# Peptides against a protein of PDB entry 3J47: the designs that were tried, part 40

Target 1, 121 residues: chain A of PDB entry 3J47
Amino acid sequence: IRLTNQLKSLKGLQSKLKDVVEYLDKVINKELPINHTILGKLQDVFNLLPNLGTPDDDEIDVENHDRINISNNLQKALTVKTNDELMVIYISNLVRSIIAFDDLIENKIQNKKIQEQRVKD
Target 2, 26 residues: chain B of PDB entry 3J47
Amino acid sequence: NAQYHLLVKQGDGLLTKLQKYGAAVR

## One batch from the design tools (peptide; made by RFdiffusion4, then SolubleMPNN)

Design b2_p14_6_s2 (from b2_p14_6, 4 letters changed)
Fold by OpenDDE base, seed 1:
Structure b2_p14_6_s2 (fold): chain B 121 residues (1-121), chain C 26 residues (1-26), chain A 14 residues (1-14)
Amino acid sequence: as target 1 above (121 residues)
Amino acid sequence: as target 2 above (26 residues)
Amino acid sequence: LLELVKELLKKALA
């Protein structure tokens, strides 16, 4: 029962991670807006991931160790991939913010020029 | 990691320059 | 500033 529940939870986690990756891909492709709350939660998950690599010393059979190592390597690879995706998203948001701010500054400059011209007339 | 930190640092530098420019336009 | 942003984007994509 407990092992079955752990396996079910792990499968659920795997499915959720897949959904997160799919979401991140959609955000990278600009199909969906970036949700900062989701991004923050993902960052928190990644900060906690180094602690997930400490298998509790419970008697896990040697055959499970190779599958767990492959799963851990895959999870590590997925973690690195997700970190890269988060980086791209962060940079993209930063760039968008810079562009928006630049446009705002240009608009303010233009408005000031228009006001100065109106005062001279 | 180092490239990421460098990129973030460059982004922060740009943001700082942008903020200074925004403050000068105000 | 826009050119600097473009350079940062290029570095991010590379």
Scores: peptide ipSAE 0.354, ipTM 0.873, DockQ to the pose 0.056; fails the geometry check
Fold by OpenDDE base, seed 2:
Structure b2_p14_6_s2 (fold): chain B 121 residues (1-121), chain C 26 residues (1-26), chain A 14 residues (1-14)
Amino acid sequence: as target 1 above (121 residues)
Amino acid sequence: as target 2 above (26 residues)
Amino acid sequence: LLELVKELLKKALA
């Protein structure tokens, strides 16, 4: 019963992670806008993940524990990778917005200068 | 995490500067 | 400002 529930929960998590990856791919392809709420939830999930870096301590029950630990480490690594990809997309969109705004400002300044010159002539 | 947060913070700073410049040009 | 954005991009890609 307990093991079955854990397996079901893991399968549910795997399905949700797949949905997140599919969503991220759509955002990367500009098919959907970035949902800030989803991004915030993903960040929260990342912050709740225990530090992946401590493989050190527990020697015990190597074979089954290793597969579960490897699967958990892989899922965690995939979550980290997903978070990094989301970060890159977010930064890229932010930079594009900043560049577009900078160009708009520069165009407005130039137009103002041209209008001022026309009034003086 | 720290580098990412720093990068986001720098981006926000740039956005703020750009907004101020846009307001001054209007 | 553009140069600052470029520097931020370089840091993001590093």
Scores: peptide ipSAE 0.345, ipTM 0.872, DockQ to the pose 0.059
Fold by OpenDDE base, seed 5:
Structure b2_p14_6_s2 (fold): chain B 121 residues (1-121), chain C 26 residues (1-26), chain A 14 residues (1-14)
Amino acid sequence: as target 1 above (121 residues)
Amino acid sequence: as target 2 above (26 residues)
Amino acid sequence: LLELVKELLKKALA
């Protein structure tokens, strides 16, 4: 049971990482906004991660225990990497929003200046 | 974690400045 | 403001 759950979680993490990379590429290329479905799936993986560290009460052979620990460490490392990538995507989107807002503000200021000049003339 | 929090904090600070600027332009 | 945003982007990409 534990090994199967770890394998399933690893496969899920791998799939999510792939989706995050694909999304990141699309965001970098300004092709798509944040895919909420991908973010939701990634959050689900993170919420399930604490359950992967739960010691199973069943006698697992020492060799299986070491493999489980290595797998868990790798999964944690992959999760951290995925989190970092998501953070970069989030910040990139935030920056894009800020730039767009800044441009909007600048345009508004220019329009006000033009209107004030027209009133003075 | 610390670098992440720092980056988020910087982003929030920038957002706040942008909001203040937007309010001043209105 | 734009320069600040650029600096933040540079830090995010690093």
Scores: peptide ipSAE 0.341, ipTM 0.870, DockQ to the pose 0.055
Fold by OpenDDE base, seed 3:
Structure b2_p14_6_s2 (fold): chain B 121 residues (1-121), chain C 26 residues (1-26), chain A 14 residues (1-14)
Amino acid sequence: as target 1 above (121 residues)
Amino acid sequence: as target 2 above (26 residues)
Amino acid sequence: LLELVKELLKKALA
């Protein structure tokens, strides 16, 4: 259950990041207007990220396209790193769950053998 | 992404085998 | 089972 929830959360994060990228691409291509609510949520994500040296969206004049690209690259790099870290944590928890379950099965087998031996005595 | 999904799939397969073994011990 | 976990870890590290 816990591992499945972590995997689901990781998949959800990946899907959300993909949606953000797709949205940003559509905004850049002028296919969609800038949604202030989505932009605010993105800003919150950036604020939770280590200081990427991204100027506040209020200071991003269109002339700093190169800085926006560097910021996006750094954000992508951090997102990929975070995804990899979450993957490692998920695998580690999966392994721990497998080991714990194996130990539980072995303990149950041993207890059953002990009970059978007590009935024969 | 593909490697991650493959790893998760293999982990789920192991968990399923472990569950079957646990059910057989009960 | 342990071997399968090891294989998963190797694939995750690669």
Scores: peptide ipSAE 0.325, ipTM 0.869, DockQ to the pose 0.084; fails the geometry check

Design b2_p14_6_s3 (from b2_p14_6, 6 letters changed)
Fold by OpenDDE base, seed 5:
Structure b2_p14_6_s3 (fold): chain B 121 residues (1-121), chain C 26 residues (1-26), chain A 14 residues (1-14)
Amino acid sequence: as target 1 above (121 residues)
Amino acid sequence: as target 2 above (26 residues)
Amino acid sequence: LLELVKQLLKYALA
């Protein structure tokens, strides 16, 4: 049971690392729509994290228990750090999208003013 | 978690203001 | 709007 949980945790970390790399590549390529999918997968990882901390009562030697707890804490810390980095990237992309939208709105306002002036002349 | 939710709420507030502005310019 | 963007940017950098 513990080996299966460690393998699941490692697969989760590997999947998250892959998602971070894929997200970075998509951000470089200006592909905006994938932010929701990554956020959803991150939420799924967080929802699976509580299941990683339930010690099944099997009598595994005290030395292995400390190494497992340290590994789980390190993986949790790496997951949190990765989540924070992804969050910063997400917010940065959101801000860029907002700036682009603001510029489009301003351009539309200017075009409307020019059209109103042409009708008045 | 709380800081993340605060950030998400601020982003949603900005998005809502941006949507209202976009609707007013139409 | 610009002030709201600035606030988001400050929060992202903090």
Scores: peptide ipSAE 0.374, ipTM 0.875, DockQ to the pose 0.060
Fold by OpenDDE base, seed 1:
Structure b2_p14_6_s3 (fold): chain B 121 residues (1-121), chain C 26 residues (1-26), chain A 14 residues (1-14)
Amino acid sequence: as target 1 above (121 residues)
Amino acid sequence: as target 2 above (26 residues)
Amino acid sequence: LLELVKQLLKYALA
């Protein structure tokens, strides 16, 4: 019963991680906007990962232990990949916001110069 | 981790400069 | 500002 529940929880986590990766791919491809709530939850998952994988001393057959270790390593690798993807998305949005703001500032400076010239004429 | 924190710190620095410039043009 | 953006882009792509 406990092992079946752990396997079910791991499968659920794997499915959720897949959904997150799919979401990140859609955001990278500009199909969806960045969701800050999803980003925060992913950061929380990453912060919890170092604590995820103390094997409880339950007598798991060596073959199951190797499969669990491979699955945990793959999940860790996928989480690192997800963190990198989120970072790229965050930077890309930051850069776009900066460019847009720089353009707004430049436009405001130009408008002020035009107004000052009109007052002198 | 260290590279990530450095990148975030650079982004925050840029954002701060942007805010100062926006306030000066306001 | 533009140079700072360029540095961020270089860091993100490296």
Scores: peptide ipSAE 0.388, ipTM 0.879, DockQ to the pose 0.059; fails the geometry check
Fold by OpenDDE base, seed 3:
Structure b2_p14_6_s3 (fold): chain B 121 residues (1-121), chain C 26 residues (1-26), chain A 14 residues (1-14)
Amino acid sequence: as target 1 above (121 residues)
Amino acid sequence: as target 2 above (26 residues)
Amino acid sequence: LLELVKQLLKYALA
């Protein structure tokens, strides 16, 4: 039962990682805007990762335990890296939106000043 | 996690200020 | 606004 639950959890994590990678590829290719829901799902994966690493104290060969730990650590590191990349893309889009709004506001102020000058002349 | 949430809060604060400024220029 | 954008960029790069 415990091994089946661990395998199910690992398959779930693998599926989520695949979804994140596919989304990152679509964002890199400019096919999709940043989806906040994906960021939330990635956070959920991070919160679940510590729970996947509870070793049952059963006599699994030390070599397999080290390989599993290294693989889990590598997978965690790759997930962190992917999350950071998504965050940078999100921030970059937010900054671009802010700059575009600032330019719009400045253009509107200039247009108002030009209209006020024309009414005074 | 905490740094990420702080960054998101700062971004939301900036967006709110920008919205207020846009409303004042209207 | 510009300062807040700069802070956001600094945080993203750190």
Scores: peptide ipSAE 0.358, ipTM 0.875, DockQ to the pose 0.064
Fold by OpenDDE base, seed 2:
Structure b2_p14_6_s3 (fold): chain B 121 residues (1-121), chain C 26 residues (1-26), chain A 14 residues (1-14)
Amino acid sequence: as target 1 above (121 residues)
Amino acid sequence: as target 2 above (26 residues)
Amino acid sequence: LLELVKQLLKYALA
């Protein structure tokens, strides 16, 4: 019963992670806008993930431990990869917003200069 | 983590400066 | 502003 529940929970987690990856791919492809709430929740998940990469040296059951460690390392690697992808998207959008705002400011400055010149003529 | 937070902080700082500049040009 | 954008780009690419 406990093992079956753990396996079901793991499968549920895997499905949710797949949905997150699919969402991120759509955001990367600009099919969907960045949802800040989803991004914040993902960051929270990353912060709550135990550092599964500290091999605490306790010798218990090498053969089952390696498969579980490989699965955990893969999940960690996928998690890190997802975080990096989200970071790149966030920075890219931030940079675009900054450029657009800078261009808007420059256009306003130019328009003001043109108006001032027209008043002098 | 620390590098990521530093990047985000720098981005927020830049955004704040940009907002100040936009307000000064108005 | 441009220098700040350049710094952000450098950080995003690193």
Scores: peptide ipSAE 0.377, ipTM 0.879, DockQ to the pose 0.062; fails the geometry check

Design b2_p14_6_s4 (from b2_p14_6, 5 letters changed)
Fold by OpenDDE base, seed 2:
Structure b2_p14_6_s4 (fold): chain B 121 residues (1-121), chain C 26 residues (1-26), chain A 14 residues (1-14)
Amino acid sequence: as target 1 above (121 residues)
Amino acid sequence: as target 2 above (26 residues)
Amino acid sequence: LLELVKELLKYALA
């Protein structure tokens, strides 16, 4: 019963992670706007993930340990990949916002110069 | 993690500078 | 501002 529940929970987690990846891919492809709330929740999940890569030295069965380590390494790799993708999206949006703001500022400066010239004429 | 946080911090710093510049141009 | 954007791009590409 406990093992079956753990397996079901892991499958549920895997499905949710897949949904997150699909969402991130859609955001990268500009098919969906970035939801800041989802991004924040994902960051929180990553911060709460135990460092699955610290082998606590406890001598629990070598054969199960390798499979668990491979699964943990895969989850860690997927976590790192997702974090990198989120970072790229965040930076890309930040850069776009900065460029848009810079253009707005430059346009305001130019408009001010044009108005000052019109007052002198 | 540390590099990511540093990147985010730098981005926030840039955004803050941009906001100050926008306020000065008004 | 341009220099700030350049620094951000360098960090994103590193």
Scores: peptide ipSAE 0.365, ipTM 0.876, DockQ to the pose 0.061; fails the geometry check
Fold by OpenDDE base, seed 5:
Structure b2_p14_6_s4 (fold): chain B 121 residues (1-121), chain C 26 residues (1-26), chain A 14 residues (1-14)
Amino acid sequence: as target 1 above (121 residues)
Amino acid sequence: as target 2 above (26 residues)
Amino acid sequence: LLELVKELLKYALA
């Protein structure tokens, strides 16, 4: 049961990482807006990660303990990597919002100047 | 975690500055 | 605004 859950979580994390990379590439290429569904699924995985590290008290032989620690370290490393990627996506979205807002402000300033010139003429 | 929170805080600061600028241009 | 964007980009790349 535990190994199956770890494998399922690892496969889920791998799939999410692939989706995040694909999304980042599409965001860099300006092809797609933020996919909230991918972000939500990633958050769900992160919320489930603390539960994957709780050893149930069953007598797991000493050889399995090292493999579990390596798996947990790998999962933690993958989690950190995923967090870093999500952070980059978040910053990229903020930058896009800032650029869009700057363009709106500049357009508004120009429209105001044109209106003031029309009133003066 | 701390670096992430710092980055988010900086992003929020930038957003606040943009909002102030947008309000001043109105 | 451009300076703010540049700072954000520096943090994203770090």
Scores: peptide ipSAE 0.374, ipTM 0.874, DockQ to the pose 0.056; fails the geometry check
Fold by OpenDDE base, seed 3:
Structure b2_p14_6_s4 (fold): chain B 121 residues (1-121), chain C 26 residues (1-26), chain A 14 residues (1-14)
Amino acid sequence: as target 1 above (121 residues)
Amino acid sequence: as target 2 above (26 residues)
Amino acid sequence: LLELVKELLKYALA
């Protein structure tokens, strides 16, 4: 049971990391506009990650393991929050694009009606 | 993740409907 | 358009 729950949690983290990478790739490829606020928060998450990478300080201070777990949990929470914010921004941009397209369609309909009236007169 | 993908899929569906409407107005 | 926005909002809140 405990190992299965840990595996499920790790799979969830892997999926979220994949989504972040995909978002970054889209921003690099200029497929999506750069959101500085999201990038700043993501950078903060990455700046907290390097504490994962130095196994070489052999001082087995049990206190460091709890801090690493808390830091990892905080980073995970920040990553989830960032993904949710990115999702909201994506939806908002999609809605704005739909509204702009609807306005364009309405303007085109009105222009056609004006042209038809001018031909009848 | 699954909810995000579902939302994106629905957004794409709405965009497709909007494109059809735009083509009908042309 | 309004129905589309409503559907998007439902998914954003779910």
Scores: peptide ipSAE 0.333, ipTM 0.869, DockQ to the pose 0.083; fails the geometry check
Fold by OpenDDE base, seed 1:
Structure b2_p14_6_s4 (fold): chain B 121 residues (1-121), chain C 26 residues (1-26), chain A 14 residues (1-14)
Amino acid sequence: as target 1 above (121 residues)
Amino acid sequence: as target 2 above (26 residues)
Amino acid sequence: LLELVKELLKYALA
């Protein structure tokens, strides 16, 4: 019963991680807007990962232990991938914000120059 | 991790410069 | 500002 529940929880976590990766891919492809709440939760998951996978001392058969290790390594790799995707999204948003702000500043400078010229005329 | 922190730090530096420029044009 | 953005893009793509 306990092992079955742990396996079910791990499968649920894996499915959720897959959904997150799919979401991040859609955000990178500009199909969906960036959700800050999702990003914050993903950061929290990443911060918790070093503590994820202390094998509970339960007598798991060697075959199950190898499968668990492979699953944990895959999950770790997926988390690293997710972190990289989050970084790309963060930088992309930062760059877009900077470009938009630069354009606003340039527009304001131009408007000031136009106003100064109108006062001289 | 170190590269990530460096990237974030560079982004924060850019944001700070952007804020200063915005304040100067205001 | 544009140069800083370019550097950030280079870092993100590296």
Scores: peptide ipSAE 0.385, ipTM 0.878, DockQ to the pose 0.059; fails the geometry check

Design b2_p14_7_s1 (from b2_p14_7, 10 letters changed)
Fold by OpenDDE base, seed 5:
Structure b2_p14_7_s1 (fold): chain B 121 residues (1-121), chain C 26 residues (1-26), chain A 14 residues (1-14)
Amino acid sequence: as target 1 above (121 residues)
Amino acid sequence: as target 2 above (26 residues)
Amino acid sequence: EPEKLYLELKQLAL
């Protein structure tokens, strides 16, 4: 039962990661705004991932150690991949904030120049 | 890890400059 | 002052 739930959760995580990548590609292409709900659900999955790797203490057969190490390495690789994706989202948000601020600054500079011309006339 | 921390540090530097400018233009 | 800070932000964003 536990292995089937882990496999289902891993498939769910893989599907969600694919949806996040597809969403990131649309965000990079300026086709869609950032969906904070996808990011929040991804963070929740990551906070639950450490709990998916804890074996309940009742059956240390030596064959489980290699499967646990493979699961931990895959979990670590998935964590790194998602950290890289979250980083790309974060940079994309920063760049959008900078562009929006650049436009705000330019609008304020233009408004100030128009006021200075009206005081000279 | 090191490249991630460098990129986050650059982003935080940009955000801090952005906040300082937004406060000076208000 | 605000235009100098703008140019510095633009150089850091590009």
Scores: peptide ipSAE 0.389, ipTM 0.871, DockQ to the pose 0.040
Fold by OpenDDE base, seed 2:
Structure b2_p14_7_s1 (fold): chain B 121 residues (1-121), chain C 26 residues (1-26), chain A 14 residues (1-14)
Amino acid sequence: as target 1 above (121 residues)
Amino acid sequence: as target 2 above (26 residues)
Amino acid sequence: EPEKLYLELKQLAL
């Protein structure tokens, strides 16, 4: 139950993130007008992301494009790392659920054997 | 990637057998 | 038999 709910929540988040990307692509391609309310909420989400490439404020003028690429690469690397960590947690919880079910089945077999012995006496 | 898919496939196989066993013990 | 299916599960978990 808990694991299935976590997987469902993660799939829901993935779908929502895909919808946001598809919306941004349509806005970039000028297929849809810029919705300032959606853009403001996206900015709030990006501002809550750890600053993955603000070097200290002392060089404003030479490589905004390479810094954006480095920030995007670092953000991608952290996203991959987070996905791998969530995956390990998911597998660990799956294995724990399998073990707990195995123990429950063994307990049910033992209880059945005890009942069959009591009916023979 | 390939090792991950193998591990997920193995886990799904275990889960399927576990479900079949839980149904047979019911 | 439930015991045979249990042994097959145990072999898959190892």
Scores: peptide ipSAE 0.390, ipTM 0.862, DockQ to the pose 0.040
Fold by OpenDDE base, seed 1:
Structure b2_p14_7_s1 (fold): chain B 121 residues (1-121), chain C 26 residues (1-26), chain A 14 residues (1-14)
Amino acid sequence: as target 1 above (121 residues)
Amino acid sequence: as target 2 above (26 residues)
Amino acid sequence: EPEKLYLELKQLAL
């Protein structure tokens, strides 16, 4: 029963990670805005991942060392992948903020030029 | 790694210029 | 001048 629940949780995590990647790809492609709530929940999941890898103290079997190495490698790979995903999100937000600000600035410059022309007439 | 740091540095440069402009337009 | 800073932003965004 515990192993089946762990496998189900791992499959759930894998599916969630796939959904996050697909969401990130849509954000990169400018198809969707960045959702801060999804990002926050993703960060929370990653902050909890180090704690999810502590086995309850009750079964030291030698099969755990290879599973711990696989779990640590998977956790490290997940952490790296997440850092890359968070980076892409950050850059995408930064670029969008810059474009939106550039447009606001151009509008302000145009409004100023129109006012200066009206004062000369 | 190096491309990442370059992209972050470019982003920080843009953000700094954006902040300076926002302050000058106020 | 706001226009000079705008031109510098455009050059950095391209």
Scores: peptide ipSAE 0.400, ipTM 0.874, DockQ to the pose 0.039
Fold by OpenDDE base, seed 3:
Structure b2_p14_7_s1 (fold): chain B 121 residues (1-121), chain C 26 residues (1-26), chain A 14 residues (1-14)
Amino acid sequence: as target 1 above (121 residues)
Amino acid sequence: as target 2 above (26 residues)
Amino acid sequence: EPEKLYLELKQLAL
């Protein structure tokens, strides 16, 4: 149940991120007007991301193209890191589920042994 | 990454066995 | 047997 809910939430997040990318592509292509509310929420999401890539305030003259590439590399690195973290959480939850099943089996085996002993006495 | 795909495949195998166990214990 | 399936789960988790 909990793992299935996490996987569902992650799939939902992935779908929403895809919808955001598709929306941004349509805005870039001038197919849709800029929705300032969506952009504001995206900006809030980026501001809640730890400031990976505020260059310290002393070099304002690196070409906008390199900033976009660094930002894309950073966003990609964050996406990869988040994916790796989610994978570790997934595996950890699988292992915990197995251990919990181990304990359940052992408890069933013990209960069966106790019941068999009570029938023999 | 091949290691990532291998890890996911192992996790899916484990999940399948876990589901079979949960069905056998029920 | 649930024990056999468990041992097989444990072998896949290790």
Scores: peptide ipSAE 0.394, ipTM 0.869, DockQ to the pose 0.049

Design b2_p14_7_s2 (from b2_p14_7, 12 letters changed)
Fold by OpenDDE base, seed 4:
Structure b2_p14_7_s2 (fold): chain B 121 residues (1-121), chain C 26 residues (1-26), chain A 14 residues (1-14)
Amino acid sequence: as target 1 above (121 residues)
Amino acid sequence: as target 2 above (26 residues)
Amino acid sequence: SPLKEYLELKQLSL
């Protein structure tokens, strides 16, 4: 039961990661805005990841040492992957913020020019 | 990792410049 | 001009 749940959770995470990558690609292509809900869910997954890698101390089967190492390596790899995804999201948000600010500045400059023309006029 | 940190640093630098400009235009 | 200063800052960032 527990292994099946871990595998299901991993498959769910893999699916979500795929969805995030697809979303990030759309964000990079300026097709979609950043979904804060996806970011929040990724952060939640990260916060839960340390708990997924703690085998409860009670199943000391010696055969699990290699599985624990594989699980820890997988968790580390997933952590790195999600960190990279969070970074791409951060950069995408930063770029969008910069573009929005550039547009705001341009609008403000245009408004000032219009006001100066009206005063001259 | 290093390229990522560089990219983040560049982004932070741009954000800081943008904030300074926004403060000057206000 | 604030715009000129921004443009200069932008050029220095590119």
Scores: peptide ipSAE 0.377, ipTM 0.871, DockQ to the pose 0.034; fails the geometry check
Fold by OpenDDE base, seed 5:
Structure b2_p14_7_s2 (fold): chain B 121 residues (1-121), chain C 26 residues (1-26), chain A 14 residues (1-14)
Amino acid sequence: as target 1 above (121 residues)
Amino acid sequence: as target 2 above (26 residues)
Amino acid sequence: SPLKEYLELKQLSL
């Protein structure tokens, strides 16, 4: 039962990482806006990951200690990688918002200048 | 972690400046 | 002037 749940979670995480990478590529290529659903699903995976790493207390044979350390190191590495991906998404959103705002301001300035010229004529 | 927090703080500062300007131009 | 403040903000955003 435990191995099947770990394999299912690993497959879910792998699928999600693939979706995040594909989404990041679409965001870099300016094809799609940021999908908050990917962020929400990522948070759900991170909230579930600590629960998958808790060994139920009963048969801690000494051979499991190396597996737990490897699992914790992999989980930490995956967490760092995900934090980096989220950071890139956040920066990309900020940059897009700044550019859109700059364009809006420039359009407002141009419209105001055109109105002032029409009042002088 | 520290670089991430610094970058987030810089982004939040820029967003706040943008919001203030957008409110002044309305 | 709103234009001057905009130019200063644009310079900070570049």
Scores: peptide ipSAE 0.364, ipTM 0.866, DockQ to the pose 0.034
Fold by OpenDDE base, seed 2:
Structure b2_p14_7_s2 (fold): chain B 121 residues (1-121), chain C 26 residues (1-26), chain A 14 residues (1-14)
Amino acid sequence: as target 1 above (121 residues)
Amino acid sequence: as target 2 above (26 residues)
Amino acid sequence: SPLKEYLELKQLSL
């Protein structure tokens, strides 16, 4: 039940993220007008993302193109790291559920053996 | 990517076995 | 026996 609810929540988040990407692509392609309220909420989400590059004010005139690529690489690296952490948590919960189930079965086996002994006495 | 998908597939296999056993013990 | 089937499933899971 808990794992299935987490998986359902993750699938729901994935669907919503896909809808946001599809909306942004339509806005970029000028197929839809820019909704300022949606854009503001997206900006708030991006601002709550750890600042993916305040480069400290060190004077290196890296062409604007390289800065955008570095920011995209850092965002990708953080996304991969987050996915790996979530995967480890998922596996750990799966293993705990398997162990708990194995213990439940062992307890049922022991209870059945105790009942069979009581019927023989 | 491939190792991740393999691990997820193994986890799904274990979950399916767990569900089958939970149904057989009921 | 459901117990034997479980032990076989457990051995296949290890």
Scores: peptide ipSAE 0.374, ipTM 0.860, DockQ to the pose 0.038
Fold by OpenDDE base, seed 3:
Structure b2_p14_7_s2 (fold): chain B 121 residues (1-121), chain C 26 residues (1-26), chain A 14 residues (1-14)
Amino acid sequence: as target 1 above (121 residues)
Amino acid sequence: as target 2 above (26 residues)
Amino acid sequence: SPLKEYLELKQLSL
């Protein structure tokens, strides 16, 4: 039962990572805005990942120690990879927000100039 | 890690400057 | 000048 749950959660994480990558590609291509729901679901997966690694303290066969270390290292590596993907999303969104605000400011400046010209005429 | 923190700090700095300007133009 | 401050901010955002 535990191994099946770990595999299911890993498959779920892999699917979400794929969805995030696909989302990032669409964000890079300016095709879609941020989906906050995807980010929330990823955070939920990260919060659940530590709970999937609770070893039952019972029968430690020595052969499992290397497999557990490899699994933990792989899980940690996957966590780092997902954090990097989330970071790229965050930066892309920040850049878009900055550009949109720059355009808004420029529009306000232009509108003020037009009003000042109309008062002088 | 260090490059990430630097990039985040730069982004936060830009956002803060942008907010200050938006407040000054109001 | 609000315009000068804007130009400085715009240069930093690019």
Scores: peptide ipSAE 0.374, ipTM 0.872, DockQ to the pose 0.036

